# Peptides against a protein of PDB entry 5FRP, part 11

Target 1, 225 residues: chain A of PDB entry 5FRP
Amino acid sequence: VEWTESIPQIIATREDISKELNQALAKTFIDSDPRVRRTSVMIFNKVPVTEIWKNITNKAIYTSLLHLAREKHKEVRELCINTMAKFYSNSLNEIERTYQNKEIWEIIDTIPSTLYNLYYINDLNINEQVDSVIFEYLLPFEPDNDKRVHRLLTVLSHFDKKAFTSFFAFNARQIKISFAISKYIDFSKFLNNQESMSSSQGPIVMNKYNQTLQWLASGLSDSTK

## One batch from the design tools (peptide; made by RFdiffusion4, then SolubleMPNN)

Design b2_p23_6_s1
Fold by OpenDDE base, seed 5:
Formats: C-alpha cells, structure tokens, sequence
Structure b2_p23_6_s1 (fold): chain B 225 residues (1-225), chain A 23 residues (1-23)
C-alpha cells in the first residue's frame, strides 16, 4: 500500500525534470551563440528518434529546429537541413502516430514543405543540399512500390502551394535532363555508324548532338556553380 | 568552450536516456 503513494510523486518529479529539460533545451535552440545552436541540433542526430519523441515534448523545440533551416550561420543551417530531413525519415519509419504525439507530428509533417521552400532562397549551396537530403531521406529509393507511393503521398500531403510548385519544377527538370541524356545516347549511336555519318542527315545529327551537349553542360554547370 | 558544450550535450543525452529508462 505504501508503494502506491510514492508513484504520483515520482511521476510528478519526472514530469518536472522533463519540463525543465525541455525548457532548457528550447532556450539553447535560440541562443545567440551559433555553437550552442549547433550543439542543440546535434541532439537530434545523436539521440535515437524514439527517445527524442518520448522526452522532447515541447513544441517550441521542433519549431525552432525547423527555423534553423534558414539560419544565417552556414554550419548551423547545413547541419539543421541534414538533421531535420534525417529526423523526418526516421520518424516516419519508427514513430507511430498517436493522439498524444499528434501536435508534434503536425510540426514534423511540415519538414518536407520547409525543405522545398528553401529553393526560393535561390542559393546554389542550399539547393544542392536540399537535393541531396530529398534523395537520401525524403524520397529515398524504395524497391517496394507500395511503400514508395505511400512515402510520396505522405511527403506531398502537407505541402504548401510553394512546395508543390518547387516539387513539380524539380521533377520537370529531371524529366528534361533524362530526355536530353536519352537523346545524347541516340545521337552518339548514330554518329558511331560510319554509313549514317556519310548520309545527308550526318551534319544535322552532329549539330543536334553538339546542341544537346551544350545544354547538358549548361544545366550541369548551373547545378555545380 | 566547445569542450564545455560537448560535455553539456553529453549530460543532456544521458539525462534523456535516463528519462527513457525511468519511463
């Protein structure tokens, strides 16, 4: 009988410790020192996703994490972009959606939109990093068609209008690049045939080949600048 | 300063793990 009376005090003490920890952590995400902000982001990389969801209950921490994607300090921003994308993917794989965690999920579900909205900054380094984390964490290669479609629908379901526009623009660019590569291969095969090169079409195909190479080179240079 | 922040992070990670075990 005596052991039952200590349980509420232990739970209350744990809630208090958890609350204090969450309040302290929330302050570190908005600290004036970039090193403190960096260290705070590293928690999401070092602590298992299940432990984070269990112990980090303050919404302000997750909101602050998402805001650091637009951080002025390059190292903190780059770390945050990678961290939030990985955390999103791990959360989708390992965290069940419950009534209790709904409010945190409402924030986490905005990570894809937050990342796609970074394309509007028109910073090449940010664009490259966003491209990388999309392929690695948001829309990874998945051999299971149902899982791949489900992931895609999950990512799209919380997009704002701007994120949708960026998504379609990115896909349209990929399709154009793929088409150009296919044409390059076709032209290369044609040019490797000596009979085809001696034909009246030889000079025309050579010109199209050179135009395709220039377009690919310009498109790749715009991605490498 | 970086070492102090890493130590604070490590303490925070340990506290998070302890809180998990206590739950």
Amino acid sequence: as target 1 above (225 residues)
Amino acid sequence: EMEKLEEELKKLEEKLKELEKEL
Scores: peptide ipSAE 0.026, ipTM 0.579, DockQ to the pose 0.010
Fold by OpenDDE base, seed 1:
Structure b2_p23_6_s1 (fold): chain B 225 residues (1-225), chain A 23 residues (1-23)
Amino acid sequence: as target 1 above (225 residues)
Amino acid sequence: EMEKLEEELKKLEEKLKELEKEL
């Protein structure tokens, strides 16, 4: 009986220590030294997503993480963009939505909108990074159509008007790339057939193939600069 | 890169300990 009465005090003490730690950590995300901010962001990469959700309960930390996406320090910004996209994907896959974590989910659900809003900065390096994290973490290739649609609807469900506009512009680019790749494959198959190459269509298809390759190469080269 | 990360983690730990004393 007496040991059971000590449990609330131990829990309260642990909650107090956890609160103090969360308050201290929240200050490190806004520290004047970019190395301190970088190291704070790295916690989200080193600690399993389940342990982060369990131990980081101060919503200000998550809000501060999202704000670092627009940071002046390039290395911290780039790390933050990758970190928040990965953390979003891992959270969707591993964290259940409960009443207790609702306030944190309200912040995490804004990550897609936060990322798509970075396109309005009109920086090529930021755009390339956002493109990369969208394909890797937000909207990864999923062969299951139902899972793919569900993920898409989840990502879109919390968009602001600006994010929707960026999404439609980006999706239009993806459709064009996908169409070009499909045509490249079709032309490549045609050109690999000697009978088709000897036909009256051979020179026409060869020209279209070269144009498609040049367009793809130009689009990829802009992503490597 | 790992050595730099260890130094940054040590600085963060020191900063956290300082901030915990101010709370």
Scores: peptide ipSAE 0.046, ipTM 0.631, DockQ to the pose 0.010
Fold by OpenDDE base, seed 2:
Structure b2_p23_6_s1 (fold): chain B 225 residues (1-225), chain A 23 residues (1-23)
Amino acid sequence: as target 1 above (225 residues)
Amino acid sequence: EMEKLEEELKKLEEKLKELEKEL
């Protein structure tokens, strides 16, 4: 009888400890010291996604994580961008949508928009990082068509207007790059054919090849257009 | 102050990992 009466108090104490922990962690995300903010973000990298969702119930922590994507401190910002993209992908793969976690999902579902909105900062390093995390975590290569479409629809379903604009601009850039690579291959094949090189078109194709190489080199570096 | 906060965060990570083992 006495043991059963202690269980509710232990559960209540654990809930209180969890609440205090969440409140303490929420403060560390907004700490004035960048190293504190960095260490706080690292929790999302070190702890399994399932345990994060179970133990981190304070919405302010997730909101603060998303805000750090626009942090002035470069290292914290870069870490945050990678962390939130990975956390989003892992959450989609491992966390079921329930009534209890709905409010956290409403925040997590904004991660794609948050990332695509970083293109409007017009910073080359940020753009390169956003490009990287999109391919690695948001829209990874998926050979299964149904899974790929489902992931794409999930990512797009919570886009704001600005994120859609950035997404279409990014896709347009990818199409241009793909087209340029295809042309580069065609030009390379043409130039490797001795009969084609001796033709009147040889110098013209060589010039187009060099222009395409320069564009690819600049465009892979010039994330701005 | 910062070393204390890193220690608290490390303890927090350890507690989160321990909670993971108990569940």
Scores: peptide ipSAE 0.024, ipTM 0.576, DockQ to the pose 0.010
Fold by OpenDDE base, seed 4:
Structure b2_p23_6_s1 (fold): chain B 225 residues (1-225), chain A 23 residues (1-23)
Amino acid sequence: as target 1 above (225 residues)
Amino acid sequence: EMEKLEEELKKLEEKLKELEKEL
């Protein structure tokens, strides 16, 4: 435990973690003591994502992190689920895809599938947590439609069949609603601008606004039945 | 299995594009 607690400081101060340290860290993720596993997961919360990607080069660490999503120890599992979702989101935002990091990205890109596959455990607490991390980290609210669609496509592009099935069951409707709401907001902003309304685009945007409202109204009516 | 997933993804992309046109 104690030496694992020092790892975040070592990662923050050193540009390169030795192969031996990576191997030692990989062992802590599979340690028999839940406290050691917990501390290992906490590294991903305490160290900036850029420093993790730079210094944690052992694939087994990332693979082991993903396995802890199914950990028997509740606290470790819960921490892991939050940590991996956040780490995924931060990685998408801050880490470029390069030839050198490709193999780590291949693992990280499975995080969405790993999370959506937790719904098959049929545990209500796990389901609630997965829902929470999906909204907070995987598919966060994004007012920019292009960015939101791009994020969605990125998440979906690495789904396994089971994750895809879970996604359609739980989230497909919500994504569509979120998309429509964002378009509604954009159209509303446009319509509130008098100069924009006086343009040749004014009638076109008004029509799209009305279509968006009709779509939202139809979609919401199904949720009340 | 992968081919079916790719087909499902294409269908989703098409639906998103359709929704983008409808909105």
Scores: peptide ipSAE 0.000, ipTM 0.255, DockQ to the pose 0.174

Design b2_p23_6_s3
Fold by OpenDDE base, seed 4:
Structure b2_p23_6_s3 (fold): chain B 225 residues (1-225), chain A 23 residues (1-23)
Amino acid sequence: as target 1 above (225 residues)
Amino acid sequence: ELEKLKEEEKKLEEKVKELEKLL
């Protein structure tokens, strides 16, 4: 733990991390202590993306980071999922593709597939986290259509078949959610109008409102678990 | 591969437009 906690400072102060330090860091990602693994993941949050790409040259570190997305330890897994998604987004925004960094990019480009493949675990908490990081980091809201499309194509270009399947399922779910939310809003507006509620449609809309709420609620994890 | 991505993109854009029409 303590050694790994010093790594962000070392990376921030030294332009080049030795091969030995990279090898030592690679071991911390596979350490038996979840606290060591957690601290290792936190390096990617504490160090600027440019400095990580400059100093962390051992591809095994990046591969190990991606493997922690399936970590048994909940806190390490959750941290890893957020970290790798953010790191992917930051890398796309700040890191140029060069011949020298190609091997690292080949790993980083698998982050979207790695994340979308987590849906096959069929865990509601994981699904919600993956949903969150997709909206925040992978496919963030972008008002510029060309940038949005370009980001989407970048994400999709490295998908495996399973990730594509998950992606289409996710989008189909999002369409349904958006439609349900739209209906919820419309029904809520109708129900807030006393004249509308007193109409023959009042009971029908109330029933549809309740069905819509029940459907929306059934797709959410129990926040109490 | 690129053509399939463009077709998938087009399908996604169509779905987004369908969503925008629902909003």
Scores: peptide ipSAE 0.000, ipTM 0.259, DockQ to the pose 0.053
Fold by OpenDDE base, seed 2:
Structure b2_p23_6_s3 (fold): chain B 225 residues (1-225), chain A 23 residues (1-23)
Amino acid sequence: as target 1 above (225 residues)
Amino acid sequence: ELEKLKEEEKKLEEKVKELEKLL
């Protein structure tokens, strides 16, 4: 009989400890020291996604994580962008949508929009990082067509108007780059053929090749255009 | 003031590391 009365107190103490823990962690994400904020973000990289969803129940932690993507401190911002993209992908793969976690999912579902909205900062390093995390975590290579389409629809389903605009601009840029690479390959093949080089088209193709190289070099450095 | 802030920041970093071990 005495053992049964201690169980509610232990559960209440664990819930209280969990609540206090979540409240303490929420403060660390907004700390004035970038080192403390960095260490807080690293929890999402060190702890399995399933354990994060189970133990981190305070919405303010997830909201604060998303806000750090626009932080002034470069290292914390860069870490946050990678962390949130990875966490989003892992959550989609491993976390079921339930009634109990709905409110956290409402925040996590905004991660793609949050990332695509970083293109409006017009910073080359941020743009390159966003490009990288999109291909690595948000829209990874998936050979299964149904899984690829499902992931794409999931990512797009919570976009704001600005994120859609950035998404279309990004895809249009990628199509242009892909086309330019294809042309570069075709020109390179033409120029490697001695008969083709000796033709009247040789100098014309060489000029187009150099222009394509210059465009690719400038476009890889100019992530904004 | 600045030294007290640094000590509080260090204590908070230690708490975050303890949290990482409990999660």
Scores: peptide ipSAE 0.121, ipTM 0.661, DockQ to the pose 0.011
Fold by OpenDDE base, seed 3:
Structure b2_p23_6_s3 (fold): chain B 225 residues (1-225), chain A 23 residues (1-23)
Amino acid sequence: as target 1 above (225 residues)
Amino acid sequence: ELEKLKEEEKKLEEKVKELEKLL
């Protein structure tokens, strides 16, 4: 009889401990010190995605993680952007959608929109980082057409209007960049041929090469900022 | 006041490290 009465208390104590831990962690994400916020974000990088989903049940933690994408502190922001993108990708690959985790998924499914909305800040460093995490984590290279389409549809399924607009603008920019890189390669090959350089087209191609380089360079962030 | 804030910060960092170990 006594052991049966202890089981609810043990379960309650474990639940209380888990709740207290989640409440403590939720506070660290909103701490005034950027070091505390940074350390909190690092949990999502150090702990396996399956263990995060199992143990982090307070939705406020996930919401707070997403808010740090707009953090004023550069290091915390950059870490957060990489962390949430990776966490999103890992979650899609490893976490089943259940009734119990539905509320967390509703937040995690907003990560793509959160990231694409960062383009509206109009900061080149942020844009480059968002570009990077999109190609690495959100829309990675996938040779299987069905998997690639499914991932794309999943990413788009929770977009807000601004994220859609940003997505289309991004893709249009990527097509232009790809075209410019292709032209840069073609021009470089032409310029490396001495016979071609000595032709009447040599100066024209050199000018186009320089224009292409300037255009490509104008899209790069200032590494000093 | 600043020392109390630093001590609270340190306690929060310790709690985060404890959380990292429990996860």
Scores: peptide ipSAE 0.118, ipTM 0.656, DockQ to the pose 0.011
Fold by OpenDDE base, seed 1:
Structure b2_p23_6_s3 (fold): chain B 225 residues (1-225), chain A 23 residues (1-23)
Amino acid sequence: as target 1 above (225 residues)
Amino acid sequence: ELEKLKEEEKKLEEKVKELEKLL
């Protein structure tokens, strides 16, 4: 009987400690020092997804994490983009949707929209990073057609109008890149044949090859900037 | 003022490290 009366106080004390911890953590995500913000984001990479969902109950922390995707500090922004994409994928795979976690899921379900909206910044480094995390975490290669379709529908179900527009533009770009790579291969094969190079088509194909290379290269970020 | 900010930042970084150990 006495042990049962101590349980509510222990639960209340744990709730109070959890609340204080969540309040302290919420402040670290909005700290003026980029190092403090970086360390805060790293929690989501170091701690298992199940323990994050269990112990981080303050909605403001998740909202603040997503906001850092547009941060001015390059390192913190890049870390945040990778972290939130990975966290989304892990959450979809490992966390069940319950009544208790509904409010957190409402935020996490906005991660795809948050990421696709980064294309409107029109920064090549951000675009490459968003492309990478889409293929690695949001829409990974899945050989099972039903699982692949279910993942796609889940990602699309919470899109805003801007994210849909970016999604269609991204897919159209990928088709163009795939076509350009195919043409690059065809032109390269033609140019490697000496008989083809000596033909009247040789100079025309060489020009198209150079244009294709220049177009492909223009889509890559300058790693020196 | 700048020293107080640095001390507050250091305390926040320590709290984040403590949170990483509790999680």
Scores: peptide ipSAE 0.118, ipTM 0.657, DockQ to the pose 0.011

Design b2_p23_6_s4
Fold by OpenDDE base, seed 3:
Structure b2_p23_6_s4 (fold): chain B 225 residues (1-225), chain A 23 residues (1-23)
Amino acid sequence: as target 1 above (225 residues)
Amino acid sequence: EMEKLKEELEKLEKELKKLEEEL
């Protein structure tokens, strides 16, 4: 009987502790020391997504996490971009949409738009990182067509106009790269055939091959500066 | 003030890690 009467107090104390912890954590995301902000972001990488959703109830924490994607401190920004993309993917896979978590989902559903909006910074390192996390976490390879389409529709469903524009530009770039790689392979096969090399087409294909290589290299070489 | 926030964050990380170990 006394133990059962202590349970509401323990639950209330845990809720109070949880509230205090959430308030403390919310402050750490806006701390002046980048190390504190970094450590705060790392919580989202160390703790299972289910436990984060259960224990981190302060909306301001999630909002602050998303804001760190535009932080001036490179290491914290880069960590945040990877963390939020992974957290989004894990949340889609493991967290059910309920009435109770609706308000957190409203924030999390903006992660794709937040990431695609980073392309407007016009920073090559940011662009490469965003490209990477899109392929790894937002739009991963999915052989099931229905699951792939569902994921795509989910990602797009909360896009702002700017994110859509970036998305279309990205897809256009992907198509161009894919086409260039396909042509590189075709040209390489042609050039590896001695009969084809001795033909009147040989010099023409060699020139196109070199142009394709230069185009591919220029798109990749900007990543090494 | 900053040292207190670091200590609070370290406590939170330890508590969250304990919750992981209890699951």
Scores: peptide ipSAE 0.050, ipTM 0.601, DockQ to the pose 0.010
Fold by OpenDDE base, seed 5:
Structure b2_p23_6_s4 (fold): chain B 225 residues (1-225), chain A 23 residues (1-23)
Amino acid sequence: as target 1 above (225 residues)
Amino acid sequence: EMEKLKEELEKLEKELKKLEEEL
């Protein structure tokens, strides 16, 4: 019986400790030392998503995490972009939308827009990283059509106008790459046939093959620098 | 100040990990 009377005080003390810890953590995301900011971002990678949502209740932490996507320090920025994309995906998979967590979800639902808006920086390394996290975390390959469509609709539902523009530009690029790869394969098959090479079409196909390779190399070389 | 913040972060990481183990 006596242990039951101490429970409210322990819960209240834990809530107070949790509030203080949340306030302290919020300060670390804006610390002048990149190592402190890096360590703060790593919490979102080391701790299960369910425990983060349970214990990290200060909105400023999530807002600050999103701001680090434009961090000047390259390593912290790259870590943040991967972390926020993964955290978004894990949250969609594991966290239910409740009345209590609504305000955090309002921030987390902006992660896709935050990531797609990074394309406007026009940095090749950032673009490659955003491409990577989109395929790995935001819009992963899902064999279930209903799940895939639901994920896509969820991602799009909170887009700003700029994110939509980037999304369509990205998809248009991917379609062009896929088409170019398909044509490269077709041209390669044609050129491997000696009878086809001796035809009047041989030089024309060789020229198209070289143009396709040059186009692919220019688009993919941006990923290797 | 930065050392205190690091210590608080390490405490938070340990508490969050303990909460994971209790699940």
Scores: peptide ipSAE 0.057, ipTM 0.608, DockQ to the pose 0.010
Fold by OpenDDE base, seed 4:
Structure b2_p23_6_s4 (fold): chain B 225 residues (1-225), chain A 23 residues (1-23)
Amino acid sequence: as target 1 above (225 residues)
Amino acid sequence: EMEKLKEELEKLEKELKKLEEEL
């Protein structure tokens, strides 16, 4: 633990981490103590992405980070999922693709697939977390259509078949939620108009409003447990 | 599991389609 806690400072102060230090760090990701694994993942949160790419050259570290997404220890897993998603996004934004970093990019480019494949675990908490990191880091809100499409294509370009299937299921759910929210807003506007409520449509819209609320509550209720 | 999600999605599509047809 203590040694691993010193690594962020070492990475921040040294331009080159020795091969031995990279090998030692790689071992901490597979350590039997969850606290060591947790601290190892935290390096990716404490150190700037540029410094990580510069100093962490051992592929096994990145591969091990991705494996921790399926970690049995909840706290380590949750931290890992957030960390890898954020690291992916930051890498896309700040790290150029070069010949020298190609092999690391080949691993990092699998992060979206790794995350979308977590939906097959059928754990509601994992699903919620994956949903969250997709919205926050993988496919963040981007008002620029070209940037949004480019990000989407980048994410999709490395999907395995399972990730594609999860992606389509997720997007189908999002479209439905978005549609339901839109209808909820429309119904709410209608119900707030006294003239509209006094119309023959008033009771019909009230019923649809309640159905929409019930549906939204059932689909979003997993977020409250 | 993906089958369950598909089934839930299909149920939801049917419910939304009913809501659309009732509007």
Scores: peptide ipSAE 0.014, ipTM 0.384, DockQ to the pose 0.624; fails the geometry check
Fold by OpenDDE base, seed 2:
Structure b2_p23_6_s4 (fold): chain B 225 residues (1-225), chain A 23 residues (1-23)
Amino acid sequence: as target 1 above (225 residues)
Amino acid sequence: EMEKLKEELEKLEKELKKLEEEL
C-alpha cells in the first residue's frame, strides 16, 4: 500500500525533473560559449528522433535550434544546418502528427523555409551547405513517385514567399546545370568522332565545348548564381 | 553557471541515451 502511494510522487518528481532538464537545456542553446551551444546541438544527433520528441517538450529548444542556423560561429552554424535538416527528415519519417505534439510540429515545419532563407545571406559556403542538405535530407532521391511527390508537397506546404523564390531559383539553376551537362556530353561525343571533327562544324563545336566547360567550372565554383 | 549547465547537459545526454538503450 505505501509503495503504491509513492508511485504518483515519483512520477510527479520525474515530470518535475524532466521540466527542469528541459529548462536547463533551453538555456544551453543560448549560452555565450560556442562549445556549450555546439554540445546542445549534438544532442539532436546523438539521440534517436523518437526519444527527442518524447523527452524534449520545451518549444523554446526547437526555436533556439533553428536560430543557430544564422549563428556567427562557423562550426556551430554548420553543425546546426546539418542537424536541423536531418532532424526534419527523420521527424517526417518516424513521428506521427498528434494534437499533443502540434506546437512542436509547427516549429519543425518551418525548417525547410529556414534553410532556403539562408541563400539570402549570400555566403558561398552557406549556399553549398544548404544545397548539400537539401539533396541529402529535405528532398532526397526517392524512386517511388507517390512518396517523392508527398515529400515535395510537405516541404513546400509551409514555405514563406522568400523560400519559394529561392526554391525556384535553385531549381532553375539545377535545370541549367543539367542542360549544360547534357550539352557537354553531346559535344564530347561529337568531338570523339573523327568524321565530325574533320567537318566544318568541328571548330564551332570545339568552341562551344570549351565555353560549356568554363561555364560548368565557374558555376560549380560559383554557388551564388 | 556555465559549468553547472554543462553538467546538467551531460546528465540529460546520459539519461536520453539510457532511454534509447531501454527501448
Scores: peptide ipSAE 0.054, ipTM 0.600, DockQ to the pose 0.010

